# Peptides against a protein of PDB entry 3J47: the designs that were tried, part 97

Target 1, 121 residues: chain A of PDB entry 3J47
Amino acid sequence: IRLTNQLKSLKGLQSKLKDVVEYLDKVINKELPINHTILGKLQDVFNLLPNLGTPDDDEIDVENHDRINISNNLQKALTVKTNDELMVIYISNLVRSIIAFDDLIENKIQNKKIQEQRVKD

## One batch from the design tools (peptide; made by RFdiffusion4, then SolubleMPNN)

Design b2_p29_3_s4 (from b2_p29_3, 15 letters changed)
Fold by OpenDDE base, seed 4:
Structure b2_p29_3_s4 (fold): chain B 121 residues (1-121), chain A 29 residues (1-29)
Amino acid sequence: as target 1 above (121 residues)
Amino acid sequence: MSKLIQEMQEIIDKLKELVKEKEEELKKL
């Protein structure tokens, strides 16, 4: 039962990450304006990810020591194949961050549709 | 449990790669 619910949550996460990619494609195609709040939430998702390759040496903003420690502890928890509990906590935090990001994307898409309707009326 | 966690990690890693690629494309605009 618990593992089936985790697998269902992961499939939900996979769907939400596809919605994120679709949003980024719409921004790249200039179909949507750049939203710095959405990009900031994307960056928060990335900071939770243990193996996004080395920050290019040009954006070491040294001011988030607590976030770097969380990333290193999380990377250690993922490399240690034996701590199923820390992996579950990680995935649960990642899922929460991506749901909050998807809700923000959907709200921005809806707001754009409402603005486009108001310009046609 | 180890196999399921591995499959979960592989899915996460593929999705990271796709989102990172799109973010890099966005930074070039």
Scores: peptide ipSAE 0.018, ipTM 0.439, DockQ to the pose 0.069
Fold by OpenDDE base, seed 3:
Structure b2_p29_3_s4 (fold): chain B 121 residues (1-121), chain A 29 residues (1-29)
Amino acid sequence: as target 1 above (121 residues)
Amino acid sequence: MSKLIQEMQEIIDKLKELVKEKEEELKKL
């Protein structure tokens, strides 16, 4: 039961991340205007993602000792069987950030459609 | 437990790859 619920939650997260990728593709294809608030929230989501990659492939900014500590604590929470609680808190915060980002994307798409309708009337 | 953690890691790795590709496309724009 618990593992099935975790897998269902992970599939839900994967769906929301697909919606984010589809939004980014629409922005790249100039179908949607660049929204700096959306991009800033995307950056916040990625800044919360642990660098689970080798230290040698990410020239991503040496300036936040706090990010390295969060990344190292989560890499430890994923690799070390002893911090399931910190992993659950982190995944919960990541999921909340992605949901809030998806809601922001949908609100901006809807507002654009409403504005385009009002210019045609 | 090991298989679920592995499936989560594979999803995270695939998401990182997709993001890196989109950041590279945005830097070329």
Scores: peptide ipSAE 0.017, ipTM 0.417, DockQ to the pose 0.048
Fold by OpenDDE base, seed 2:
Structure b2_p29_3_s4 (fold): chain B 121 residues (1-121), chain A 29 residues (1-29)
Amino acid sequence: as target 1 above (121 residues)
Amino acid sequence: MSKLIQEMQEIIDKLKELVKEKEEELKKL
């Protein structure tokens, strides 16, 4: 029962992460315009990540500190084998934040597919 | 802007990999 709920939450997160990837690839390829609302919601997802570690003060590059810290703290959070219960709570909160903009991503992907079909016909 | 989107993509790819790894661990239990 507990494992089934954890597996369902992980599959949900994996699906939503795939939809975010598909959106970001289309934006990188200039197929879609940058949507600041989607990027703001992605930033909210990253800000809800537990700060698992002060950066160990051992490599000062003083001009990029805030942006490199989010990637490094996230990478550290992903490499720390945290207690499986804390990880499930974390994933559940991350999933809730990702779901909050998923409908917006899906609407943008669908609108683009409709436009691409209308240009081929 | 394009660099920030690329950094976000790399983070999402890593999160997707971790979710897949944990799904495989949960299937072995």
Scores: peptide ipSAE 0.017, ipTM 0.399, DockQ to the pose 0.284
Fold by OpenDDE base, seed 1:
Structure b2_p29_3_s4 (fold): chain B 121 residues (1-121), chain A 29 residues (1-29)
Amino acid sequence: as target 1 above (121 residues)
Amino acid sequence: MSKLIQEMQEIIDKLKELVKEKEEELKKL
């Protein structure tokens, strides 16, 4: 049961991150306008993603000492068999944040389509 | 369990990379 829920959450995360990539491709291809609210939420998602361990990305953002400790504790939790609960909570929060971001993308795409339809009628 | 966690991490890392690449492409426009 627990592993099945983790796999379901991961598959959901993977789908929603693909939808984000597809949105960014549409913006790059000028099919959609740049939306600063979407980019801000994408940055929020990246800020929630742990920096899992290349010690060689010297982007010392010194302002997030608590996030570095959470990332290190999570990386330790991935290596130590006893911290599966923190990993489930983390993945659940990450998936919720990405779902909320994907819902924002879809709402913006739909709003654009509705406006384009209203200009043609 | 360890292998599944590793596979989950590799998927998350690849998806982060893809989204980061697209964000950097967007910043160049």
Scores: peptide ipSAE 0.017, ipTM 0.419, DockQ to the pose 0.069

Design b2_p29_5_s2 (from b2_p29_5, 12 letters changed)
Fold by OpenDDE base, seed 5:
Structure b2_p29_5_s2 (fold): chain B 121 residues (1-121), chain A 29 residues (1-29)
Amino acid sequence: as target 1 above (121 residues)
Amino acid sequence: DLKKKIEEVKELVKKFEELIKEQLKKLEE
């Protein structure tokens, strides 16, 4: 059950990241201006991140606070219609925080596999 | 400048998409 939910959240996250890449391509190609659509997709990614972790770890409050701060900073950059460069910096920091969160997920998965093997032995 | 930074963000998002794909594959095995 928990693993299936994590797989579903990861598939959802991957789909949202693909949508962000496709949008960034359109902006790079000057087909679209930078829009609040990126913020909406990134907020959807953040809503999936709590479901990728173990809900039982007390570390949730610090990680959620950092995610909320990054989202709020991105939202602030997007509401300030005049600084596309600042917005790209906030998106970069957000993506780096998400990658660092994936590394933590991988470490948790590996540690769980090692513990399950030690209980069989 | 801005176009280069957007490209750098795109490459980071693609790297993360690939990491997620690899994790999904490892969980399906």
Scores: peptide ipSAE 0.114, ipTM 0.686, DockQ to the pose 0.261
Fold by OpenDDE base, seed 2:
Structure b2_p29_5_s2 (fold): chain B 121 residues (1-121), chain A 29 residues (1-29)
Amino acid sequence: as target 1 above (121 residues)
Amino acid sequence: DLKKKIEEVKELVKKFEELIKEQLKKLEE
């Protein structure tokens, strides 16, 4: 029961991440306009995750020691079973940020479809 | 500049998607 619910939640998270990638592809391909509110929310998600980059990004911004600690704690939370309480807090904050971001993407795509339909009528 | 930043963000999202996929695989085994 607990593991099956965790698996369902993680499958839901994977689907939302896929929708985010597909949105970013449409923006890169100029199929969608740049939305600064959406990009700002992505930056907020990744500012909580500074080491999701390859270890080969030699931008050791020495000023981000506190941000490096938050990401190392999430990466440790995903790879190392060392603190279950902090893991739940970090994952919960990440998941809330991704859900809020996915809702903004969906709303923007729907609004564009409505505008394109109004131009055809 | 903005296009490059969006591409960087896209690769970060893909890497996170792959990490989630690997964790799903470990839970299904």
Scores: peptide ipSAE 0.133, ipTM 0.711, DockQ to the pose 0.400
Fold by OpenDDE base, seed 3:
Structure b2_p29_5_s2 (fold): chain B 121 residues (1-121), chain A 29 residues (1-29)
Amino acid sequence: as target 1 above (121 residues)
Amino acid sequence: DLKKKIEEVKELVKKFEELIKEQLKKLEE
């Protein structure tokens, strides 16, 4: 039961990440205009995310020591069974930020469709 | 500049999607 609920939540997160990638592809392809509010919320997600940097990017600047520590703390919380409480806090903040981003994407796609319909009438 | 940042962000989201997929696979084994 608990494992099935975790798998369901993780599959839900994967679906939302896919929707984010599809949105970013539409923006890259100029099918959607750049939305600074959406990009700002996406930046908030990545500021709360540890650098998912490949371990091969060890050449980028000593000035991110606090970001590297937050990075190492979630990767360490994901890899090391020793801080389930910090892992829950980071995942909860990540999930909240992804939900808030998904809601902004949906609201903007809907608003654009409504405006495009009103310009055709 | 901004397009490049969006592509970098897209790549980070894909890396995260892949990590989630790998964790799902490990939980199904």
Scores: peptide ipSAE 0.113, ipTM 0.688, DockQ to the pose 0.393
Fold by OpenDDE base, seed 1:
Structure b2_p29_5_s2 (fold): chain B 121 residues (1-121), chain A 29 residues (1-29)
Amino acid sequence: as target 1 above (121 residues)
Amino acid sequence: DLKKKIEEVKELVKKFEELIKEQLKKLEE
């Protein structure tokens, strides 16, 4: 029961991440205009994630020291079974940010489709 | 510059999607 609900939530998250990739592809292909509000929310999501990139060792901006500590603490929390509560908080904040981002993408795609229909009429 | 930054963000989203997929696979095994 609890595992099934976690799997369902994670499948839902995966679907939302796919919608994000498809949106970013449309922006890269110039099919959609750049929306700074959408990109800002994405950046906020990734700022809550541990650095899922190997740091390419060439720009240690010293101003990110607190972000590096949060990143290292979450990577350490993922690697070391030692704070299930902090991991749940970080994942919960990430999931909330992704949901709020997906809703913004969906609204933007819908509004564009409605405008494109109105221009054809 | 902005296009390159969007591509970098896209690759980060894809990496995260793959990590989620791998975790799903491990939970289904």
Scores: peptide ipSAE 0.123, ipTM 0.701, DockQ to the pose 0.397

Design b2_p29_5_s4 (from b2_p29_5, 14 letters changed)
Fold by OpenDDE base, seed 5:
Structure b2_p29_5_s4 (fold): chain B 121 residues (1-121), chain A 29 residues (1-29)
Amino acid sequence: as target 1 above (121 residues)
Amino acid sequence: SLLEEIEKQRKLVKEFEKLIQELLEKLKK
């Protein structure tokens, strides 16, 4: 039961992250206006994941090492056996941050789709 | 620029998505 709930939660998180990517693509393509509040909240999420590094990190080995560490820490926080208290705090804050603006992102994407449909009709 | 920063954010989100997917696969096995 616990594992099932964890998987459902992670799948939900993955879906929300896909929404974020879609939103950012629309902003980059100038289909949606820039919303500094959303971008700021997204940055807050990244600040909770310091080991993700930067997009400019050209050292594949270092990046892979950091990603492995993050994955392991996330796994430890979600499993009963080897919890990292600090990572539990980070994950909790991360999830709260994503939930806080996910509805706003979805609403903006939906509103744009509605407008596009109206123009085509 | 702001656009460059948004592109950086997009890349970071994609990396995070990959991490979540890898975690899901580990938990399912």
Scores: peptide ipSAE 0.319, ipTM 0.840, DockQ to the pose 0.423
Fold by OpenDDE base, seed 3:
Structure b2_p29_5_s4 (fold): chain B 121 residues (1-121), chain A 29 residues (1-29)
Amino acid sequence: as target 1 above (121 residues)
Amino acid sequence: SLLEEIEKQRKLVKEFEKLIQELLEKLKK
């Protein structure tokens, strides 16, 4: 039961992260305007992850090495219980932050799709 | 630039997504 609930929670988180990626892709492709509120909320999420770091410059070898390091550091931060109380706080704030703006992301994507369909009609 | 920051955010989210996927796969095994 506990494992099932954890799996369900992680799947939900994954779905929300996918929405974020889709949103950012649309912004990068200039399909949606920049929303500083959403970007600020994302930054808040990253600020909760002390070992996530910042992406380095786009050298392939450095990027792969950095990706591995980021993933390993993030995995270590999330799975290695050094300070359980602090981790609970970080995860709770992370979830709250994502929930707070996920609906906004979905609404913006949906509204754009509706507008594009109306223009084609 | 702002665009560079958005790209960085995208990269970070993708890495986080990958981590979650790996965790999910481990839990399913």
Scores: peptide ipSAE 0.293, ipTM 0.824, DockQ to the pose 0.374
Fold by OpenDDE base, seed 2:
Structure b2_p29_5_s4 (fold): chain B 121 residues (1-121), chain A 29 residues (1-29)
Amino acid sequence: as target 1 above (121 residues)
Amino acid sequence: SLLEEIEKQRKLVKEFEKLIQELLEKLKK
Protein backbone atom coordinates (compact mmCIF):
# COMPACT_ATOMS: atom_id res chain seq x y z
CA ILE B 1 0.00 0.00 0.00
CA ARG B 2 2.72 2.49 0.94
CA LEU B 3 4.81 1.75 -2.16
CA THR B 4 1.73 1.89 -4.37
CA ASN B 5 0.87 5.31 -3.02
CA GLN B 6 4.44 6.47 -3.57
CA LEU B 7 4.38 5.22 -7.14
CA LYS B 8 1.10 6.98 -7.82
CA SER B 9 2.43 10.21 -6.34
CA LEU B 10 5.59 10.04 -8.44
CA LYS B 11 3.60 9.39 -11.61
CA GLY B 12 1.50 12.42 -10.82
CA LEU B 13 4.62 14.48 -10.24
CA GLN B 14 6.07 13.34 -13.57
CA SER B 15 2.93 14.42 -15.38
CA LYS B 16 3.03 17.83 -13.74
CA LEU B 17 6.69 18.29 -14.65
CA LYS B 18 5.80 17.54 -18.27
CA ASP B 19 3.23 20.32 -18.13
CA VAL B 20 5.87 22.69 -16.79
CA VAL B 21 8.23 21.85 -19.65
CA GLU B 22 5.47 22.44 -22.18
CA TYR B 23 4.69 25.79 -20.60
CA LEU B 24 8.32 26.89 -20.61
CA ASP B 25 8.69 25.85 -24.26
CA LYS B 26 5.72 28.00 -25.18
CA VAL B 27 7.18 30.96 -23.32
CA ILE B 28 10.58 30.49 -24.99
CA ASN B 29 8.87 30.28 -28.38
CA LYS B 30 6.93 33.46 -27.56
CA GLU B 31 3.62 31.62 -27.80
CA LEU B 32 2.78 32.63 -24.23
CA PRO B 33 3.73 35.76 -22.35
CA ILE B 34 6.19 35.63 -19.50
CA ASN B 35 4.46 35.11 -16.17
CA HIS B 36 6.74 36.12 -13.34
CA THR B 37 4.52 34.50 -10.72
CA ILE B 38 4.89 31.08 -12.33
CA LEU B 39 8.63 31.52 -12.81
CA GLY B 40 8.99 32.56 -9.19
CA LYS B 41 7.08 29.55 -7.93
CA LEU B 42 9.19 27.29 -10.12
CA GLN B 43 12.32 28.83 -8.66
CA ASP B 44 10.96 28.07 -5.19
CA VAL B 45 10.89 24.42 -6.20
CA PHE B 46 14.52 24.54 -7.31
CA ASN B 47 15.50 26.17 -4.04
CA LEU B 48 14.35 23.00 -2.28
CA LEU B 49 17.11 21.18 -4.21
CA PRO B 50 20.20 23.35 -3.69
CA ASN B 51 22.65 21.04 -5.47
CA LEU B 52 21.02 20.74 -8.91
CA GLY B 53 23.18 21.72 -11.87
CA THR B 54 22.30 22.43 -15.48
CA PRO B 55 22.89 19.18 -17.43
CA ASP B 56 24.01 20.93 -20.64
CA ASP B 57 27.01 22.73 -19.18
CA ASP B 58 29.44 21.45 -21.83
CA GLU B 59 32.15 23.65 -20.40
CA ILE B 60 34.49 21.22 -18.67
CA ASP B 61 35.51 23.54 -15.86
CA VAL B 62 36.63 22.39 -12.43
CA GLU B 63 33.63 24.21 -11.04
CA ASN B 64 31.38 22.38 -13.46
CA HIS B 65 32.85 19.07 -12.38
CA ASP B 66 31.96 19.87 -8.81
CA ARG B 67 28.43 20.84 -9.79
CA ILE B 68 28.01 17.75 -11.93
CA ASN B 69 29.31 15.61 -9.10
CA ILE B 70 26.87 17.22 -6.70
CA SER B 71 23.98 16.65 -9.11
CA ASN B 72 25.03 13.04 -9.59
CA ASN B 73 25.32 12.58 -5.85
CA LEU B 74 21.84 13.96 -5.35
CA GLN B 75 20.51 11.67 -8.06
CA LYS B 76 22.20 8.73 -6.42
CA ALA B 77 20.90 9.70 -3.01
CA LEU B 78 17.35 9.99 -4.33
CA THR B 79 17.44 6.60 -6.01
CA VAL B 80 19.18 4.74 -3.19
CA LYS B 81 16.94 6.14 -0.46
CA THR B 82 13.70 5.40 -2.31
CA ASN B 83 12.15 3.80 0.77
CA ASP B 84 13.69 6.18 3.28
CA GLU B 85 11.11 8.02 5.35
CA LEU B 86 13.04 11.27 5.21
CA MET B 87 13.21 11.05 1.44
CA VAL B 88 9.46 10.50 1.26
CA ILE B 89 8.91 13.63 3.33
CA TYR B 90 11.28 15.61 1.12
CA ILE B 91 9.60 14.50 -2.10
CA SER B 92 6.18 15.19 -0.60
CA ASN B 93 7.18 18.77 0.08
CA LEU B 94 8.45 19.10 -3.49
CA VAL B 95 5.19 17.68 -4.85
CA ARG B 96 3.15 20.13 -2.79
CA SER B 97 5.17 23.02 -4.20
CA ILE B 98 4.55 21.91 -7.78
CA ILE B 99 0.85 21.18 -7.23
CA ALA B 100 0.43 24.72 -5.93
CA PHE B 101 0.86 26.21 -9.43
CA ASP B 102 0.28 23.30 -11.85
CA ASP B 103 -3.40 24.12 -12.31
CA LEU B 104 -2.50 27.66 -13.33
CA ILE B 105 -0.03 26.34 -15.90
CA GLU B 106 -2.55 23.90 -17.35
CA ASN B 107 -5.16 26.62 -17.67
CA LYS B 108 -2.79 28.88 -19.59
CA ILE B 109 -1.75 26.10 -21.94
CA GLN B 110 -5.36 25.06 -22.53
CA ASN B 111 -6.45 28.62 -23.22
CA LYS B 112 -3.75 28.95 -25.86
CA LYS B 113 -4.77 25.68 -27.51
CA ILE B 114 -8.36 26.86 -27.66
CA GLN B 115 -7.29 30.09 -29.36
CA GLU B 116 -5.17 28.21 -31.88
CA GLN B 117 -8.04 25.89 -32.70
CA ARG B 118 -10.32 28.87 -33.27
CA VAL B 119 -7.87 30.27 -35.81
CA LYS B 120 -7.73 26.94 -37.66
CA ASP B 121 -11.52 26.70 -37.83
CA SER A 1 18.77 37.64 -19.63
CA LEU A 2 15.32 36.58 -18.49
CA LEU A 3 15.03 34.28 -21.50
CA GLU A 4 18.28 32.58 -20.55
CA GLU A 5 16.96 32.06 -17.05
CA ILE A 6 13.81 30.45 -18.42
CA GLU A 7 15.94 28.13 -20.54
CA LYS A 8 17.92 27.24 -17.43
CA GLN A 9 14.69 26.45 -15.60
CA ARG A 10 13.62 24.23 -18.48
CA LYS A 11 16.87 22.29 -18.26
CA LEU A 12 16.44 21.85 -14.52
CA VAL A 13 12.89 20.58 -14.95
CA LYS A 14 14.12 18.06 -17.50
CA GLU A 15 16.65 16.89 -14.95
CA PHE A 16 13.86 16.45 -12.41
CA GLU A 17 11.89 14.41 -14.92
CA LYS A 18 14.88 12.14 -15.36
CA LEU A 19 15.27 11.69 -11.61
CA ILE A 20 11.61 10.86 -11.15
CA GLN A 21 11.71 8.41 -14.04
CA GLU A 22 14.65 6.62 -12.47
CA LEU A 23 12.84 6.43 -9.15
CA LEU A 24 9.76 5.01 -10.85
CA GLU A 25 11.81 2.38 -12.63
CA LYS A 26 13.39 1.28 -9.37
CA LEU A 27 10.04 1.07 -7.62
CA LYS A 28 8.61 -1.05 -10.41
CA LYS A 29 11.41 -3.63 -10.16
Scores: peptide ipSAE 0.338, ipTM 0.849, DockQ to the pose 0.413
Fold by OpenDDE base, seed 4:
Structure b2_p29_5_s4 (fold): chain B 121 residues (1-121), chain A 29 residues (1-29)
Amino acid sequence: as target 1 above (121 residues)
Amino acid sequence: SLLEEIEKQRKLVKEFEKLIQELLEKLKK
């Protein structure tokens, strides 16, 4: 039961992250204006999970061994079942943070799609 | 620049998506 609920929560989180990526793509492509509130909230999510990414990520300072270790530990904590308690805490906090602004993101994306369809018609 | 920061955020989100996907795959097995 607990595992099933965790899977459901993670699937929900994945869907919301997809929305975030789509939003950011639209902002990068200048299809949507920059919303500093959304970007700030997204940064808050990153601050809950320091040093996201892999050592091969160009945005990670490879020379900072401590950060690399933290990143590796975080990745392990998220993907290895033996770290369930830490995983649940991080995921729960992230889900709460993302839910707080996901509706806004979805609405912005949908509104833009509607406008694009109207132009094509 | 602000655009560079947004691109960085996108990169980080993609990495997080990857981690979540890996976790989901492991938990489904």
Scores: peptide ipSAE 0.345, ipTM 0.854, DockQ to the pose 0.356

Design b2_p29_7_s2 (from b2_p29_7, 19 letters changed)
Fold by OpenDDE base, seed 2:
Structure b2_p29_7_s2 (fold): chain B 121 residues (1-121), chain A 29 residues (1-29)
Amino acid sequence: as target 1 above (121 residues)
Amino acid sequence: NLNQLQNLLDEISKLLKEVEKLQEELKKK
């Protein structure tokens, strides 16, 4: 029961993160205009998220020791099977930030798909 | 700028991979 609820919550988070990736790819490819409100909320996510650098990214800016400690804690919470409580805290903060704009992202993606279909027809 | 968007995309993509890994690890239990 608890594990099934955790898997369902993670699947929901995974879907939302995929929507954000699809949105950012469309903005980078100039298929969608830059929306500063969405980008500001994404930046807030990353300010609340510790630096998601892989341990192999030698570009860890050593000058931000406090930001690095929070970083290592999220990565450690995601990779270490035994620290479920810290994982839930960090994921909950991330989810609160993502939920606030996910509907806006999805609506923009859908509206663009509708416009592209109308131009092909 | 476009470089900041790419950096943001890279960070989200890393997070997504870690969430996927966690999901697969929980599914094996």
Scores: peptide ipSAE 0.148, ipTM 0.735, DockQ to the pose 0.078
Fold by OpenDDE base, seed 3:
Structure b2_p29_7_s2 (fold): chain B 121 residues (1-121), chain A 29 residues (1-29)
Amino acid sequence: as target 1 above (121 residues)
Amino acid sequence: NLNQLQNLLDEISKLLKEVEKLQEELKKK
C-alpha cells in the first residue's frame, strides 16, 4: 500500500516534469512565446536547488563529491524521510511549483493552439 | 535568454532522469 502510493506520486511528478520539458522545447523551437512568469518561477525554484542532477557519469572529477552527496540527499529525500528539514522544504516547494506551472503551461499551449486556429479560419 | 532556457531544460531533464531511476529502483523492491 505505502509503496504503491509512493510509485503513484512519483509517476505524477514524472508526468509534470515531462510537461515542463515539452513546454521548454516548444519555447526553444519558437512554437510558443517566452512567458517570463513561468520561466522566472522555474528559475527561482532551481536557484533554491543549485545542485539538482548527477553530472553525466563521464565527468567524475573530485570537485563533484559535494554535488554527488546533494544528489544522493535529494534522492534520499524523494524516497526516504531524511532528517534534512531544509531539503524537505525545498523539494516540497519544487513539487508545488511544478504542479502550479503545469496548469499554466497547459493553458498557454491550449490558448496558443486556439489563437492559431482562429487566425487560419 | 536562449542559453538560460537550455540550462533550465538541462536541469529539469536531469531531475526527470533521476525521478525515472528512483521509480525503477522502487519497482525492483
Scores: peptide ipSAE 0.132, ipTM 0.718, DockQ to the pose 0.107
Fold by OpenDDE base, seed 5:
Structure b2_p29_7_s2 (fold): chain B 121 residues (1-121), chain A 29 residues (1-29)
Amino acid sequence: as target 1 above (121 residues)
Amino acid sequence: NLNQLQNLLDEISKLLKEVEKLQEELKKK
């Protein structure tokens, strides 16, 4: 039950994120007008998110290996854990922002597609 | 500007990939 609900919620989030990607692609391609309210809220959330998928550019010089490795692994593990915990908070705020505009995004995309089809008929 | 939109798209695309990864990890449990 709990895992199924988590998977269902995550699938919902995945779908909404895909809608946001599609919206941004359409805005970039000038198929839709810029909505500053949507973009501003998304930017605010991402400014709070830790950099996703940046390899830690901790090319910290190789020269003092033995005591540093255990402390660095623990510090890295704590930093990763803290970043993951913070990420959950910020993802929750992102989800709230996405949900608040999801219907607006979907309606704009659909209405544009319907208008483009009607011009071809 | 277009660069800010592209940066936002890139970050959302990264987040989407992490969500997909987490989803696959949860399906293995």
Scores: peptide ipSAE 0.126, ipTM 0.715, DockQ to the pose 0.078
Fold by OpenDDE base, seed 4:
Structure b2_p29_7_s2 (fold): chain B 121 residues (1-121), chain A 29 residues (1-29)
Amino acid sequence: as target 1 above (121 residues)
Amino acid sequence: NLNQLQNLLDEISKLLKEVEKLQEELKKK
C-alpha cells in the first residue's frame, strides 16, 4: 500500500516534470512566448533544491543536506505569506518524498545484498 | 534570457531522470 502510493505520487510528479520540459522546449524553440511568472516560479523551485542532478545526488551526505535544506525552505515558505506558499510547501514535500523514497530503495538494496551474502555463507 | 531558460531546462531534466531512476528501481521490487 505505502509503496504503491509512493509509486503513484512519483508517476504524477514525472508527468508534471515532462509537461514542464515540453513547455520549456516550446519556449526555447519560440513556439510559445516567455512567461516570466512561470519561469520565476520554476526558478524558485530549483533555488529550493540545491544539488539536484549532481554526481553526488546518490550520496547519503547530499541526501541529508538536501533534507535539511528542504526543511529550512519549508520553514521559510511557512513564514512567507504569498500565493506561492502552498506551491513551495507542495514542492518541498514532493522532494522530501523523493529523497525518502531514494533512501528506502538504497536500504532495500543493501538489505537484499546482506541477505544474499548470508545465504552464501 | 535564453541561457537561464536552458539552465532551468537542464535542472528539470536532471530531476526528471532522477524520478525515472526511482520509478524503475520501484518496479524491480
Scores: peptide ipSAE 0.124, ipTM 0.727, DockQ to the pose 0.087

## One batch from the design tools (peptide; made by RFdiffusion4, then SolubleMPNN)

Design b2_p30_1_s1 (from b2_p30_1, 21 letters changed)
Fold by OpenDDE base, seed 5:
Structure b2_p30_1_s1 (fold): chain B 121 residues (1-121), chain A 30 residues (1-30)
Amino acid sequence: as target 1 above (121 residues)
Amino acid sequence: DKLLQNLLKQLELEETLEINRLELLEELLK
């Protein structure tokens, strides 16, 4: 039940992310005017993304393997936990921002389709 | 232009991450 609801919410988020991609493509293609308020809030959302870059494990010197492996496993476990906590905060803010723009994006796409139809009649 | 392309690329990366998370959640449901 809880996991099924999370999966349903996540599928809903994926659909909304696709709508935002389609909006950005239309803006890049000059099919829609740039909305600086949408772009500014999308930037704020992306600045809240946890850096999912694994710290490249490739620069810590070969000479202290056993105590460093326990510290690195703990630091990696703490980094994964901190990344998961930041991801939950990020996704919560992302969802809130995307929902707040969904109606505005859809309205702009629909208004343009209506204008293009009126120019063909 | 460059800003919009960077935002698009960041969004595609986020979509890919969210797909991988969905697949993991589907595997845990099975």
Scores: peptide ipSAE 0.019, ipTM 0.430, DockQ to the pose 0.035
Fold by OpenDDE base, seed 2:
Structure b2_p30_1_s1 (fold): chain B 121 residues (1-121), chain A 30 residues (1-30)
Amino acid sequence: as target 1 above (121 residues)
Amino acid sequence: DKLLQNLLKQLELEETLEINRLELLEELLK
């Protein structure tokens, strides 16, 4: 009973992984549009995955090298995307700061004009 | 593009691990 339930849960996980792989293939082949909500959820899943590139200390086999490379390439791609998102946030905050400075300059110019008018009256 | 390719490769690797775990469980059920 317990082992049969574990086998059933693993078969369900395998089917779900296959469906996600098939979806990603269709997106890569441009058969489906990129859904950013699905990609965000997939990223959250991968951030919760144990680093498949940390060998649990017990076998340095040649298959581990490809797994480590895939994990490192995924982490690098996630880091690049995060840096691009942070850059967009930085630029947006810079533009907001420039606008706030322009408003401050305009307010100073207006206040100066009002003061010059009061000295002429 | 590169992110999607890395996500795909990671999922293929996870799928292969789960297949191997399933095969081991099926052998233990004989």
Scores: peptide ipSAE 0.022, ipTM 0.418, DockQ to the pose 0.017
Fold by OpenDDE base, seed 4:
Order: sequence, then structure tokens, then C-alpha cells
Structure b2_p30_1_s1 (fold): chain B 121 residues (1-121), chain A 30 residues (1-30)
Amino acid sequence: as target 1 above (121 residues)
Amino acid sequence: DKLLQNLLKQLELEETLEINRLELLEELLK
């Protein structure tokens, strides 16, 4: 029950992330005007997100160097403040949810690894 | 333009990572 509700919440988050990607594509394609309010709030999201794009130092394949460069270029670009308060609150709640899910996923992976080790001993 | 393209690429990366994490969680629930 608790795990099923967490997975449902995570699927809801994935759907919202997809909606944001589709919005940014439309803005890049000049189908929609740049909303500086939305961009500033996306900046606040990424500043509050744990660095999800850091590969654990153990999986540095050559493809990860380009990902690190994209993340670093984003972090440098995120220093451009554009202020609008109402979506900051929504996104701050979204980010808090993502962080709480990241911690939960990591704790579950670690607990599974510990159980698999105890079955081999 | 370049900022928006960087934001898009980062969101696409985060979406892909979140999909993979969801799939792993679904496997761990089974």
C-alpha cells in the first residue's frame, strides 16, 4: 500500500516533467512566446534538485563527460534570475517531493543489496 | 536560445533518469 502510493506519486511527477519538456519544445520551436516566469521557476527547480545527472564516480563512460558538461552549462545558465512567485511555490513542493523520492529509492536499493548479501552468507 | 536549449536537454535527461528509476521501483515491487 505505501509503496504503491509512492509509485503512483512518482508516475504523476513523471507526467508533469513530460508536460514541462513539451512546453519547452514549443518555446524553442517559437510556437509559444518565452514565459520568463516559467523559466525562472524551472531554474528554482533545478537549483533544488539533487544533482541527478552526476553519475556515481564508478560509471564514468565517455558518454557521461558530455552529460556533466550539459549539467554544468545548465547550472551556469540558472544564475539568470527572473522572478515570479506563484509557480515557485508549486515547483518548490514538486522539488521537495523529488528529493524525498530520491532518498526513498536510494534507501530501497540499499536495503535490497543488504538482503541479497545476507542470503548469500 | 542557448539557455532554453540547455534547460530542455537537462529536462530530457531528468525525464529519462526518472523513467529508469520508476522501472527499477516497479521491478523491486514485483
Scores: peptide ipSAE 0.020, ipTM 0.407, DockQ to the pose 0.069
Fold by OpenDDE base, seed 3:
Structure b2_p30_1_s1 (fold): chain B 121 residues (1-121), chain A 30 residues (1-30)
Amino acid sequence: as target 1 above (121 residues)
Amino acid sequence: DKLLQNLLKQLELEETLEINRLELLEELLK
């Protein structure tokens, strides 16, 4: 029961992180205008992150070792877990920020999809 | 531009770490 509820909460967080990634990609691709309120809230979250390191540019280019990448990513996940207090503070701040702008992200993504459909008709 | 790309990369790394944590939790729940 407790573990199932934690897993459900983490799956919910993962879905919201994906929505934020999709939003940032659309902003980078100039498909959506920059929202400074969203960016300010994201910056506040990222300033409270545990030091995740720079993503080693060497882990993105290995198209041929799914098992080694899973093991290295699991070791990274376990190493980041060693600072459980910073991760709890981080997740709490991330959730608070996401709740504050999620409706705005969803509305912008939906409005863009509607515009793209209207240009194909 | 560069700031948004850095924020995106950090978020993608966190999503990946959270996926791996969820997979481990799913395996412990079987």
Scores: peptide ipSAE 0.021, ipTM 0.436, DockQ to the pose 0.041; fails the geometry check

